# Designs tried in a protein design run: peptides against a protein of PDB entry 3KDP. Part 215

Target 1, 230 residues: chain A of PDB entry 3KDP
Amino acid sequence: PFLIFIIANIPLPLGTVTILCIDLGTDMVPAISLAYEQAESDIMKRQPRNPKTDKLVNEQLISMAYGQIGMIQALGGFFTYFVILAENGFLPIHLLGLRVNWDDRWINDVEDSYGQQWTYEQRKIVEFTCHTPFFVTIVVVQWADLVICKTRRNSVFQQGMKNKILIFGLFEETALAAFLSYCPGMGVALRMYPLKPTWWFCAFPYSLLIFVYDEVRKLIIRRRPGGWVE

## One batch from the design tools (peptide; made by RFdiffusion4, then SolubleMPNN)

Design b2_p28_4_s2 (from b2_p28_4, 22 letters changed)
Fold by OpenDDE base, seed 2:
Parts: sequence; C-alpha cells; structure tokens
Structure b2_p28_4_s2 (fold): chain B 230 residues (1-230), chain A 28 residues (1-28)
Amino acid sequence: as target 1 above (230 residues)
Amino acid sequence: DEELRQEVLEKAKKLLEKGKEYLKEFLS
C-alpha cells in the first residue's frame, strides 16, 4: 500500500502504523496456520522429490502466503479506498498526482472532480475516513483468501474447514478489526475513524468474486493438469 | 515432506520475529 502511494502520488489510503498492524498482527498468524495446512494437504501427499526441487516449493509457499494474498488484499483495500473517495467527489484519475497538494496545509482550495473546493481539514477527514474501511476490507478479503489458499488444487468444499488454528486466526482478525474500528481513541491514535456497519459489506462482492474465480481456476487445473493456469 | 514443512515454518517464524523487532524499534 505504501509503495502504491509513492508510485501513484495519491493520498495515503492507510497509515503506516495500520500497515504494520496488518503485516504483523493480522497476516502473520493466518499465514502460519495456512503454512501448516498446506504442508499437510499438498506436500504430504506428494512423494518426496529431490531436495533441490523442494526448495522451489518452499519459495512458492512463501510467495503464496505472503505475496499473492497480500496483493489481493491490497487490491481490495484500494478498491474500497477509491470507492469512498469517488463518493466524496474524487475520481481515481483525479487522485493521480494530487498528493502534493493534498498534503499541503497551506492549500485550502483543492478541487475535486466536480469543482468543489476542499480545505486541508476536510481532506484529512476524508483521508482518515478511508483508513478504517481499507483495513476492514483487507480483513474481509482475507477471509476468502485464506479459505481459497488452503489447497492449491482442491475445492474448499472438498477440503473443508479442518484447521482450527486458521479458524481462530480468522476470528482474531475480525476481533482486531472490530477493536480498531470502534474502540474509542483509535481515530486519534491510529487515524482510523469509526466505521459505519455498512462498510463491512463493501468487500463482500469482491471476496465472492475472488472465491468464484479461484474455484473456477482450481476446476480448470483439475481438468488440465500442468496447464499455464497452474 | 516434513522437513520442507519445518523449513517453511522456521522461515515464517523468523519473519515474525523480525517484524516484532521492527515494531519494537518503531514504538521506541
């Protein structure tokens, strides 16, 4: 998220502290639990191959646990960010390069996509309003991502929800999201303003889309082993 | 492979510890 912020020069969608909370507090426990389950489901069923080729499997597992999930989560968060800003008059294309003026305290007439002028305080309120939904969206997307990543080839309906640690991780993430979203003082401490309950559902269509896409992908892999989709 | 599983878990633990160290440094 921070890299995209720098590259696109858009207003910061998520604070650095909250990014750290995601990386260390929410992602790690589920990722570890997923590593346990993946090792049992995908690796244990494979004949022990040459140690050199198995190293590649490790890198793929780490990449999937940290790289792919994180990327999809970020995309979901940014989607929510752009939706909120668009609803407040800032279209995505208008946000490109806007950071310099956005963060300047002395500029109180930043125009949105419709010509409305925004004071620095108003802009920061909108920015901080995005932080909580961005975080919550990541958590909601993680529900789907963690479920689909349980196996590389099997459907979630075939594998089931057997990993108790994973389930616990999902509840922990949800509890943390609720705490950060609704605990008094989080708006000041973490720049996460209280979230309307409706925003919890904004990620659901996206999560569903990912779920359906992954199930279709897995179905294709099962039908065509060794294809480019794998 | 159990060895592979352990290697992945050890790497994950190392990343976690590194993250905790960074967090401690950040909060200091």
Scores: peptide ipSAE 0.000, ipTM 0.205, DockQ to the pose 0.019
Fold by OpenDDE base, seed 3:
Structure b2_p28_4_s2 (fold): chain B 230 residues (1-230), chain A 28 residues (1-28)
Amino acid sequence: as target 1 above (230 residues)
Amino acid sequence: DEELRQEVLEKAKKLLEKGKEYLKEFLS
């Protein structure tokens, strides 16, 4: 998100503090849950055939999977961002290069795609209105990510939701999202305005897409062990 | 909006409590 912000010179879609909250708040418990699950799997006495190559392959597969999932998360967040700005009169094409004028406090007549003038304060309100749904979109997509990461090769339906730490992580992320979205003062502290409940559902198609993608990937791995997808 | 915020916060608290219960059960 931050790279696209710099390259496209668009208004900031997600605050830096909010990004830190995602990285520190939402990723830590999942990482711990995965570490415990790996420890449990390692206790299950499968000697790695070649610990050096298998670790390297696993690290590459994990890095690729996280990279792909992170890209889908970013796309989902940006989709939500562009929808909100479009609903407020700023079409995606008009946002390109607008950052300089957008962030200038002395320019109070920035025109939207329909010729409506926006004051600095009004622009900042709409910018901050985008932060919350962008964050919530990431959290909802992370639900799918956490569920799919629980199983390396098996379907989620085969292994079930037995990892109580993973379930706790999902609840923690959801509670954090609710807290940041609806707690009084978060609009000032984190520049996140309250989210309409309807926006929670905007992320579900992306979560479903990730889930389907991972199930298909796992199905391919199960049917073709040692294929290019591994 | 304030009623909705309170409802969401109460739901979040309930979810956290359930999460803590699951964590306790996992650690026992």
Scores: peptide ipSAE 0.000, ipTM 0.219, DockQ to the pose 0.782
Fold by OpenDDE base, seed 4:
Structure b2_p28_4_s2 (fold): chain B 230 residues (1-230), chain A 28 residues (1-28)
Amino acid sequence: as target 1 above (230 residues)
Amino acid sequence: DEELRQEVLEKAKKLLEKGKEYLKEFLS
């Protein structure tokens, strides 16, 4: 998110504190839950033909999959960000290159896509209104990520939801998102203004996309054992 | 604003550490 902020010169979609909350709060419990997840029986039973090369290939494939999932998460967050800004009069194209003027407190006549002038204070309210939905979108997308990480080859429907720690992680992430979104003072402290409940649903298409992506990936792996997608 | 941000960050870190301890206790 921060890299896109720099490259596109758009208003900051997610605050540094919120990023820290994602990295330390939402990712930690899932990581622990995965450490306690039972190894997928089919992966452990297959002896690698060459333990060194096959392990390296598998690690690369896992890293690529996680990288792709991370990109989908970011896209989900940015989608929510752009929707909120568009609803407030700032179309995505207009946001490109706007950062310098947006962040300048001495400029009080920044125009939106419809010619309405926005003061610095008004712009910052809109910016901070985007931080919470972006965070919530990431959390909702992470629900799908956590579920798919339970299996490498088997479908989620085959393995089921046996890991109670994973379920706890999902609730913890949701509780953290609710706390940051609705606790008084978070707007001032974390630059996260309260979120309308409807915005929680904006991330669901991306969660579904992750599920579909992972199921397709796993289906390809099952049909082509030893392929580059394992 | 920056001082308040740092204070909130420190409080958040403390809460996360407590959460980690609780999780370790739960997993033990």
Scores: peptide ipSAE 0.000, ipTM 0.222, DockQ to the pose 0.062
Fold by OpenDDE base, seed 5:
Structure b2_p28_4_s2 (fold): chain B 230 residues (1-230), chain A 28 residues (1-28)
Amino acid sequence: as target 1 above (230 residues)
Amino acid sequence: DEELRQEVLEKAKKLLEKGKEYLKEFLS
């Protein structure tokens, strides 16, 4: 989020403290759970692995756990961010390059996409309004991401939800998201204003899409071993 | 597979420790 903030010069969608809450509170337990995940049934049927390939497999698993999940989560978060800002009059194209004026407390006449002027305080309110749903969206998308990362080739339906640590992680991150979203004082402490319950469902189509996409991908891999999709 | 699990676990633990250190630094 911070890198996109700097590169695109858009208003910051997520605060540093919130990022830390994601990294330490939501991502770590699920990521560690992947280490304890049951091996895929097809891998277990294979002969003992060559030690040279084990390093490559390790790097791939770590990349999935820490890299890919984070990227997909960010995309979901930014989607929600842009939706909220659009509902408040700021279209995505208008946000590009707006950061300098947005963050300037002395400019109280920043125009939205419809010519409405926004004071600094009003802009910060809408910015902070985006923090909570951005975080919640990450959590909701992470549900799907963690489930799909459980397997490489097998369907989630074939492998099942056997890892209790993963299930606990899903519960914990959801509870944390609810706490940060609705606990009094979070608006001041973390700049996370209360979230309308409807926003929890905003990310569901996105998470479902990712889930379906991955299942289709895995299906193709199973039907066409060694294909370009692998 | 067990060696793989241990390696991932160790890396995850290291990341957790770094995260905790960063959090402590940020909150100081």
Scores: peptide ipSAE 0.000, ipTM 0.202, DockQ to the pose 0.020; fails the geometry check

Design b2_p28_4_s3 (from b2_p28_4, 22 letters changed)
Fold by OpenDDE base, seed 3:
Structure b2_p28_4_s3 (fold): chain B 230 residues (1-230), chain A 28 residues (1-28)
Amino acid sequence: as target 1 above (230 residues)
Amino acid sequence: DKKYIEEVLKKAEELLKKGQEYLDEFLS
């Protein structure tokens, strides 16, 4: 999301720190999961898997899987962002290169795609209106990750621990999203205005897409063990 | 578990606030 913001010079779709929190949260869950798997393997006196090669392979597989999921999450967030801006008169093509004028406090006559002039304050309101739905979209898409992990053929114990960690992480993110979306004062403190409940449903197609993507990936892995998709 | 969740949520909120402040400074 941040890279597209820089490259396209569009109005900021999501706070940089919020993006970092999502990325860190997404990376922490796998890291904790791996730490528990190692602790369990040590307790079970299983022959030491070559910890360097197996860790590296698992980290690469996790990184690739989460990288792909993260890309779909970002696409979902940007879709929501562009829909909101389009509904407010800013078509996606018009947003390209607009950031400089958008962020200039002295320009109070920025025109939308229909020739309507927007003050700096009005532009910032619509920008901040995009932040909450973008974040919520990412959180809702992450719910699909829980379903994906539940369908993985892991040991009952590993799956149980991973599931608890994932449930905890998703609960935390969902609670945070709800807090940021509906708690009074968050519009001022975090520039995230209240989200209409209908926007929660805008993310569901992307959650479904991730689910379908993962099922297809799993199907390919099952049919072609050792393929490039692993 | 509940106390830990609350502590983690509090830390996350603090990080988000700091991040928003940084963003505000950057945009300003």
Scores: peptide ipSAE 0.000, ipTM 0.254, DockQ to the pose 0.029
Fold by OpenDDE base, seed 5:
Structure b2_p28_4_s3 (fold): chain B 230 residues (1-230), chain A 28 residues (1-28)
Amino acid sequence: as target 1 above (230 residues)
Amino acid sequence: DKKYIEEVLKKAEELLKKGQEYLDEFLS
């Protein structure tokens, strides 16, 4: 999100505090759960054909897969961001290059896509309104990511949800997202304003996309062992 | 405890604001 902020010069969709909440609050328990889940994963059960070459290749392929999932996750967040800004009068095309004027506290007449002028305070309110749903979108997409990481080759439907720590991680992420979204004072403390419950569902298509992506990937791996997608 | 948390959060916000200002200057 920060890279897109720099490249596109759009208003910042995700604050530093929110990033820290993701890294320290939502990602820790899932990461721990994944470490324990490796014992149940087919990754550890599958004997390498060549221990020297296969380890390096597997690490690269896993890294690429997680990178792709991360891109889908970011797209989901940005989708929610653009929808909220569009509902407030800022179309995506208008946001390109707007950052300089957007962040300037001395400019109180920034126009939206419909000619309405926005004060600095009003702009910051709508910006901070985007932080919460962006965060929630990441959490919802992480549900899928966390679940699919349980296995390397097997379908989620085949392996099931056996790891209690994984289930706890999903609950913890959801509870944290709800707390940050609806607890009084979060708008002031973390610049995360209350989220309409409907925005939780905005990320579901992207969560589904990750599931489909991983299932297709795993299906290809099963049908073509040793292929480029393994 | 609540007052302490509020003070820590306020300080964190101030630091974040300063950081954002530096970033804005860098990106301008």
Scores: peptide ipSAE 0.000, ipTM 0.228, DockQ to the pose 0.021
Fold by OpenDDE base, seed 4:
Structure b2_p28_4_s3 (fold): chain B 230 residues (1-230), chain A 28 residues (1-28)
Amino acid sequence: as target 1 above (230 residues)
Amino acid sequence: DKKYIEEVLKKAEELLKKGQEYLDEFLS
């Protein structure tokens, strides 16, 4: 997300402190939950033909899969960001290159896509309004990510939801999102303004996309064992 | 601000890398 901010020179969609909250608060419990997940029998019981080379290949494939999921998560967050800004008069195309003027406190006449002028304070309000929905979107997308991480080859429907720690992780992420979204003072402390409940649902299409992506990926792996999609 | 952002990004990347290493350890 931050790389896109730098490359596109758009207003910051997610605060740095919020990113740290994602990494420490939302990703840690899921990572621990995977430690207690039952090994997928078809992958873990298969002996590699060459343990050294096949392990490296498998690690690369896993890394690519996580990278792809991370990109989908980022896309979900940015979608929410662009929707909110568009609702406030800033179309995505107009945001490109706007960062310099956006962040300049001495410029109080930044125009939106419809010619309305925005003061620095007004711009920062709408920016901080985007931070919370972006975070919540990531959390909702992570629900799907956590579920798919249980298996590499088998469908989620085949393995089921047996890991109680994983379920706890889902609730923890949701509770953290609610805390950051609605606790007084978060707007000042974390630059996260309160979120309308409707925005929680904005991420669901992307959660579904991750599920579909992973199930398709797993289906391909089952049909073509040893493929690069593993 | 740019330097601070870069520093935070580096820290975030390190945390993500540690998380990935942890995940890889459990998936190995």
Scores: peptide ipSAE 0.000, ipTM 0.232, DockQ to the pose 0.033; fails the geometry check
Fold by OpenDDE base, seed 2:
Formats: structure tokens, sequence, C-alpha cells
Structure b2_p28_4_s3 (fold): chain B 230 residues (1-230), chain A 28 residues (1-28)
């Protein structure tokens, strides 16, 4: 998220503290649980192969757990960010390069996509309004991502929800998200303003989409082993 | 099999730790 912020020069979608909360607080337990379950599933299904191939499997597991999930989460968060800003008059194309003026305290007439002028305080309120939904969106997307990543080839309907640690991690993430979103003082301490309950559902269509996509992907892999889709 | 899982988990934990250290350094 921070790298995209720098590269695109857009207003900061998620605060540094909240990024740390995601990386340290939410992702740790689920990622470990997922790695454990996936490794176990792969070992159970695959005959012990040569050590060189096993190393490759490990690298793929790590890449899947941290790379792919993180990327999808970031995309979901940014989607929510752009939706909120668009609803407030800032279209995505207008946000490109806007950071310099956005963060300047002395500029109180930053125009949105519709010519409305925004004071520094107003801009920061909108920015901080994005932080909580961005975080919550990541958590909601993680629900789907963790479920779909339980197996590489099997449908979630075939594998089921057997990993108790994963389930616990999902509840922990949800509880943390609720705490950060609704606990008094979080708006001041973490710049996470209270989230309207409706925003919890903004990620659901996206989560459903990635779920369907992954199930289709897995179906293709099962039908065509060794294909490029794998 | 158990040893393999433990090695994978250990490697994952090490990567997470390195990531955390990198983030801490970056945010400092």
Amino acid sequence: as target 1 above (230 residues)
Amino acid sequence: DKKYIEEVLKKAEELLKKGQEYLDEFLS
C-alpha cells in the first residue's frame, strides 16, 4: 500500500500504524495457519519428492501465502479507497499526482473532479475516513483469500473448514477490525474514524468475485493438470 | 513429513520476522 502511494503520488489510503496492525496483528496467525494446513495437505497428497522439488514447493507456499494474498488484499483495499474518494468527488484519475497539493497545509483550495474546493482539514477528514474502510476491506477480503488458499487444487467445498487455527485467526482479525473501527479514541490515536456498518459489505462483492474466480481456476487446474493456469 | 512442515513453518516465521524488522526500520 505504501509503495503504491509513493509510485502513484495519491493521497495516503492507509496510515503507517494501520499498515503495521495489518502486517503484525492480522496477517500473522492466519498466514501461519494457512502455511501449516497447505504444507500438510501437500505432504499428504504428494509422495516425498527429491529435496530440490520440495524446496520449490516451499517457495511456492511462501509466495502464495504472502505474495498473492497480500496483492489481492491490497487491491481490495484500494478499490474501497477509490470508491470512497469518488463518492466524495475525487475520481481516480484526478488523484494521480494530487498528493503534493493534498498534503500541503497551506493549500486550502484543492479542487475535486467537479470543481469543488477542499480545505486541508476537509481533505484530511476524507483521507482518514478512508483508513478504516480500507482496513476493514482487507480483513473481509482475507476471509475469502484464506478460505480459497487452503488448498491449491481442491475446492473449498471439498476441503472444508478443518483448520481450527485458521478459524480462530479469522475471528481474531474480525474482532481486531471491529475494535479499531468502533473503539472510542481510535480516530485520534490511529486516524481511523468510525466506520458505518454499510462499509463492511463493500468488500463482499469483491470477495465473492475472487472466490468464484479461484474456484473456476481450480476447476481448470483439475481438468488440465500442468497447464499455465497453475 | 512433520519435519518438513516444521521447516516450512520456520522459514515462514523467519520471513515474517525479517519483514517486520524491515517495516520497523522503515517506519523508524
Scores: peptide ipSAE 0.000, ipTM 0.222, DockQ to the pose 0.018

Design b2_p28_4_s4 (from b2_p28_4, 22 letters changed)
Fold by OpenDDE base, seed 5:
Structure b2_p28_4_s4 (fold): chain B 230 residues (1-230), chain A 28 residues (1-28)
Amino acid sequence: as target 1 above (230 residues)
Amino acid sequence: EEKEIKEVLEEAKKLLEKGKEYLKEFEE
């Protein structure tokens, strides 16, 4: 998100505090859950294959999977960001290069895509309104990621949601997202304004996309053991 | 392992609070 913010020179879609909440609050429990599940799956399936080559391949597969999932998460967050800004009169094309004027406290007449002038305060309200939905989108997409990461080769449908840590992670992330989104004072403390419940559903297509993507990936890996996807 | 996780979570919370303080100083 921060790289796209710099490259596209758009208003900041996600606050630094929100990033920290994702990294420390939402990503840690999933990472721990994945570490436990990987340990369990490796213990159960390891016939003695060459431990050095299998470890390297596994680390590469995991890193690529996380990278791809992270990209889909970012796309989902940015989609939500652009939808909210569009609803407030700022079309995506108009946001390109707008950051300099957007962040300037002395410019109180920044025009939206329809010629409406926005004060600095109004712009910051809209910006902060985007922080919560972006965060929630990441959390909802992480649900799919957590469910997917439970199984390296098997479909989620085959192994089920038996991992208590995974289930706990899903509830913890959801509870944190709800707390940050609806707790009074979070708008001032975290620059995360309350989110309409309808925005939770905007992330569902991306969560489904990640789910489908990973199931397809796993299907390809199962059908072509040793192919380029591995 | 649960104790280690709790310790990491507590450290993470402390880092988050420090990060929030740092951000408040930057916004002022």
Scores: peptide ipSAE 0.000, ipTM 0.213, DockQ to the pose 0.023
Fold by OpenDDE base, seed 1:
Order: sequence, then C-alpha cells, then structure tokens
Structure b2_p28_4_s4 (fold): chain B 230 residues (1-230), chain A 28 residues (1-28)
Amino acid sequence: as target 1 above (230 residues)
Amino acid sequence: EEKEIKEVLEEAKKLLEKGKEYLKEFEE
C-alpha cells in the first residue's frame, strides 16, 4: 500500500497507525495460528524424497503464494479506497499526482473530478473515511487468507474448521475491525472514521476470489501431486 | 493456546497504543 501511495502520488489510502493496526492486530494472530496449525494428514504421509531440496522448494512456493495473496489483499483495499473516493467525487485518474495539493493545509480549493472545491478539512475527512474501509477490506480478505493458510493441499471443506486458534483469530480480527470502525474517538485517535456497515461487503468479492483461487490451486495439487503449484 | 494467544494479542495492543503516540506526532 505504501509503495503505491508513493509511486502514484495519490492521497494516503491507509494511515501509518492503521497499518500498525493491521500488522499487530490482524497479522499477528494469523501468524500464531499457523504456528499451532495441525499438519495435514496427506502432507505428513509424504516422505520428502530429498529433505533439503523439498523443504526449500516448499518454502519458496509458500512464500510465493503468500506474496500473491498479499497483493490481492492490497488490491482489495485499494479498490475500496477508489470506490469511496469516487463516490465523493474523486475519480481514480484525478487522484494521480494529487497528493501534494491534497496534503497542503493552505490549499482549500482542491477540485474533484466534477469541479467541486474541497477544503483541507473536508479532504482529510474523506481521506480518513477511506482508512477504515481499507482496513476492514484487508481484514475481510484475511478471513479467506487465514482459512487458506490452514490447508496446503486439502480443501477447506475437507479439513474443516477444527483449529480453535484460527477460529479465534477470525473473531478477533472481526471484533477489532468493528471496534476500530465504530468506537467513538477512533477518528481522532487512529484517523479511522466510522464506516457504513455496507462497506464490509465491498471486500467480499476479493475474499471470495482468494478463496476460489486457493481451492482451485488445491484441486490442481490434489490432481497433480508434485506439480509446480504445490 | 487460546490464553497464550490472548496474552500475546493484549501485549500487541499495548505496543500499538505506544506506537500510536509516536505516529501521531509523526503524522501531525
């Protein structure tokens, strides 16, 4: 997210505090849940042919998969960001290069895509209005990620939701997202303004996409054991 | 395990609050 912010020179879609909320509040529980994950029975039965090479290949494949999922998460967040800004009159193309003027407190006549002038205060309100949905979008997408992380090869439907830590993580992330989105004072404290409940659903397509992607990946792995998709 | 996770989470939240003060100064 931060790289896109710098490269595109768009208004900040996600504040630093919000990033910390993601890193410490949402990513930590998943990481812990993975540490306590029960190994899949099918993976456990497969003796590594070469422990050194097979471990390295597996680590690389996992790293690549997580990298891809992370990119999809970021895309989901940015999608929500652009939708909110578009609803407020700022089309994505207009946001390119706007950051400098956007962040300047002395410029109170920044025009949107329709010629409406926005004061600094108004711009910051809409910016902070984007932070919460971006965060929530990441959390919702992380639901799918957490469920995916539980299994490498087996379908979620086959493995089931037996990991109590994973379930706890899902509830915790949801509770945190709700707290940050609706608790009074979060706009001032974290620059996260209240979110309309409908915005929770903006992330669902991306969550579903990740879920479907992973299920397809796993299906391929099951059909072609030892393939490059593992 | 759930208790341990809750403890870690609570500690992380405390770190977040400390970080918030630092970041507030940086972002203002």
Scores: peptide ipSAE 0.000, ipTM 0.220, DockQ to the pose 0.026
Fold by OpenDDE base, seed 2:
Structure b2_p28_4_s4 (fold): chain B 230 residues (1-230), chain A 28 residues (1-28)
Amino acid sequence: as target 1 above (230 residues)
Amino acid sequence: EEKEIKEVLEEAKKLLEKGKEYLKEFEE
């Protein structure tokens, strides 16, 4: 998320504290759950080949999987960010390069895409309004990502939801998201304003798309083992 | 391609960390 923020010079979509909460609170348990499940799956399915090669491949696969998941999550968050800003009059194209003026407290007449002037306070309210749904979107996308990453090659429908740690991780993430979104004082402490419950569902189509995409990807991998899609 | 992706990911991580540091400095 920060890369796009820096490159595009757009208003900050996600606060630093929120990112720390994601990194420390939401990603750790899922990562552990995936590590355990991959280890179990690899132990069960792989004939002992060359232990050195298999370890290296696993480390690379885990790193790539986490990197890809992180990118997909960021894209989902940014989508939600752009939707909210667009609903408030800031089209994505207009946001490009706007950061300098956006963050300047002395400029109280920043125009949106429709010529409406926004005070610094109003801009910050909109910015902080984006933080919560960005975070929630990441969590909702993580649900799909965790489910799809449960298995490298098998369909989720074949393996099912047997990992209790994964399920626990999903509940923990959801509980954390609810806490950060609705607990009094989070707007002040974490710059996360309360989220309308309807926004929880905005990420669902995206999560479904990711799920379908990954199932198709897995299907292709099963049909063409060792292909570039892996 | 895998090596290139790994390098890109590592660079992206480095940039992300720099971005985090920059944002911390900005928030202080």
Scores: peptide ipSAE 0.000, ipTM 0.218, DockQ to the pose 0.015
Fold by OpenDDE base, seed 3:
Structure b2_p28_4_s4 (fold): chain B 230 residues (1-230), chain A 28 residues (1-28)
Amino acid sequence: as target 1 above (230 residues)
Amino acid sequence: EEKEIKEVLEEAKKLLEKGKEYLKEFEE
């Protein structure tokens, strides 16, 4: 998200504080859950024949999986961002290069795609309105990621939702998202304005896409052990 | 800017901790 913000010079889609809340709040419990599951799976599996190479391969696979999931999360967030701005009169093409004028407090007549003039305050309200749904989109996509990461090779349906820590992580992320979205004062503290409940559903297609993608990937790995997809 | 970011980050951490406490209360 931040890289696209710099490259495209668009209005900031997600605040730095919100990014930190994602990194520290939403990713920590999932990471712990995955560490416990990995430890459990490693206890059940015979010692790797070559712990150095197998660890390296596993770390690379994990890093690639997280990288791909992170890209899908970013795409989902940006989609939500562009939809909200478009609904407020700013088409995606018009946002390119707009940052300089958008962030200038002295320019109170920034025109949208329809010629409507926006004051600095109005622009910042719209910007902050985008932060919450962007965050929520990431959280909803992370639900799918957590469920996916639980199973390295097996389908989620085969292992079941027995990991209490994973379930706790899902609830914690959801509750954190709800807290940040609806708690009074979050608009001032985190620049996250209250989210309409309907926006929670906008992320579900992306979560489903990630789930389908991973199930297909796992199916390919199971059918072709040692293929390039590993 | 860096100081302001650090202050906001500290506030965000405090809010995150409060959120975790709120979640614990909701699970009891």
Scores: peptide ipSAE 0.005, ipTM 0.249, DockQ to the pose 0.049

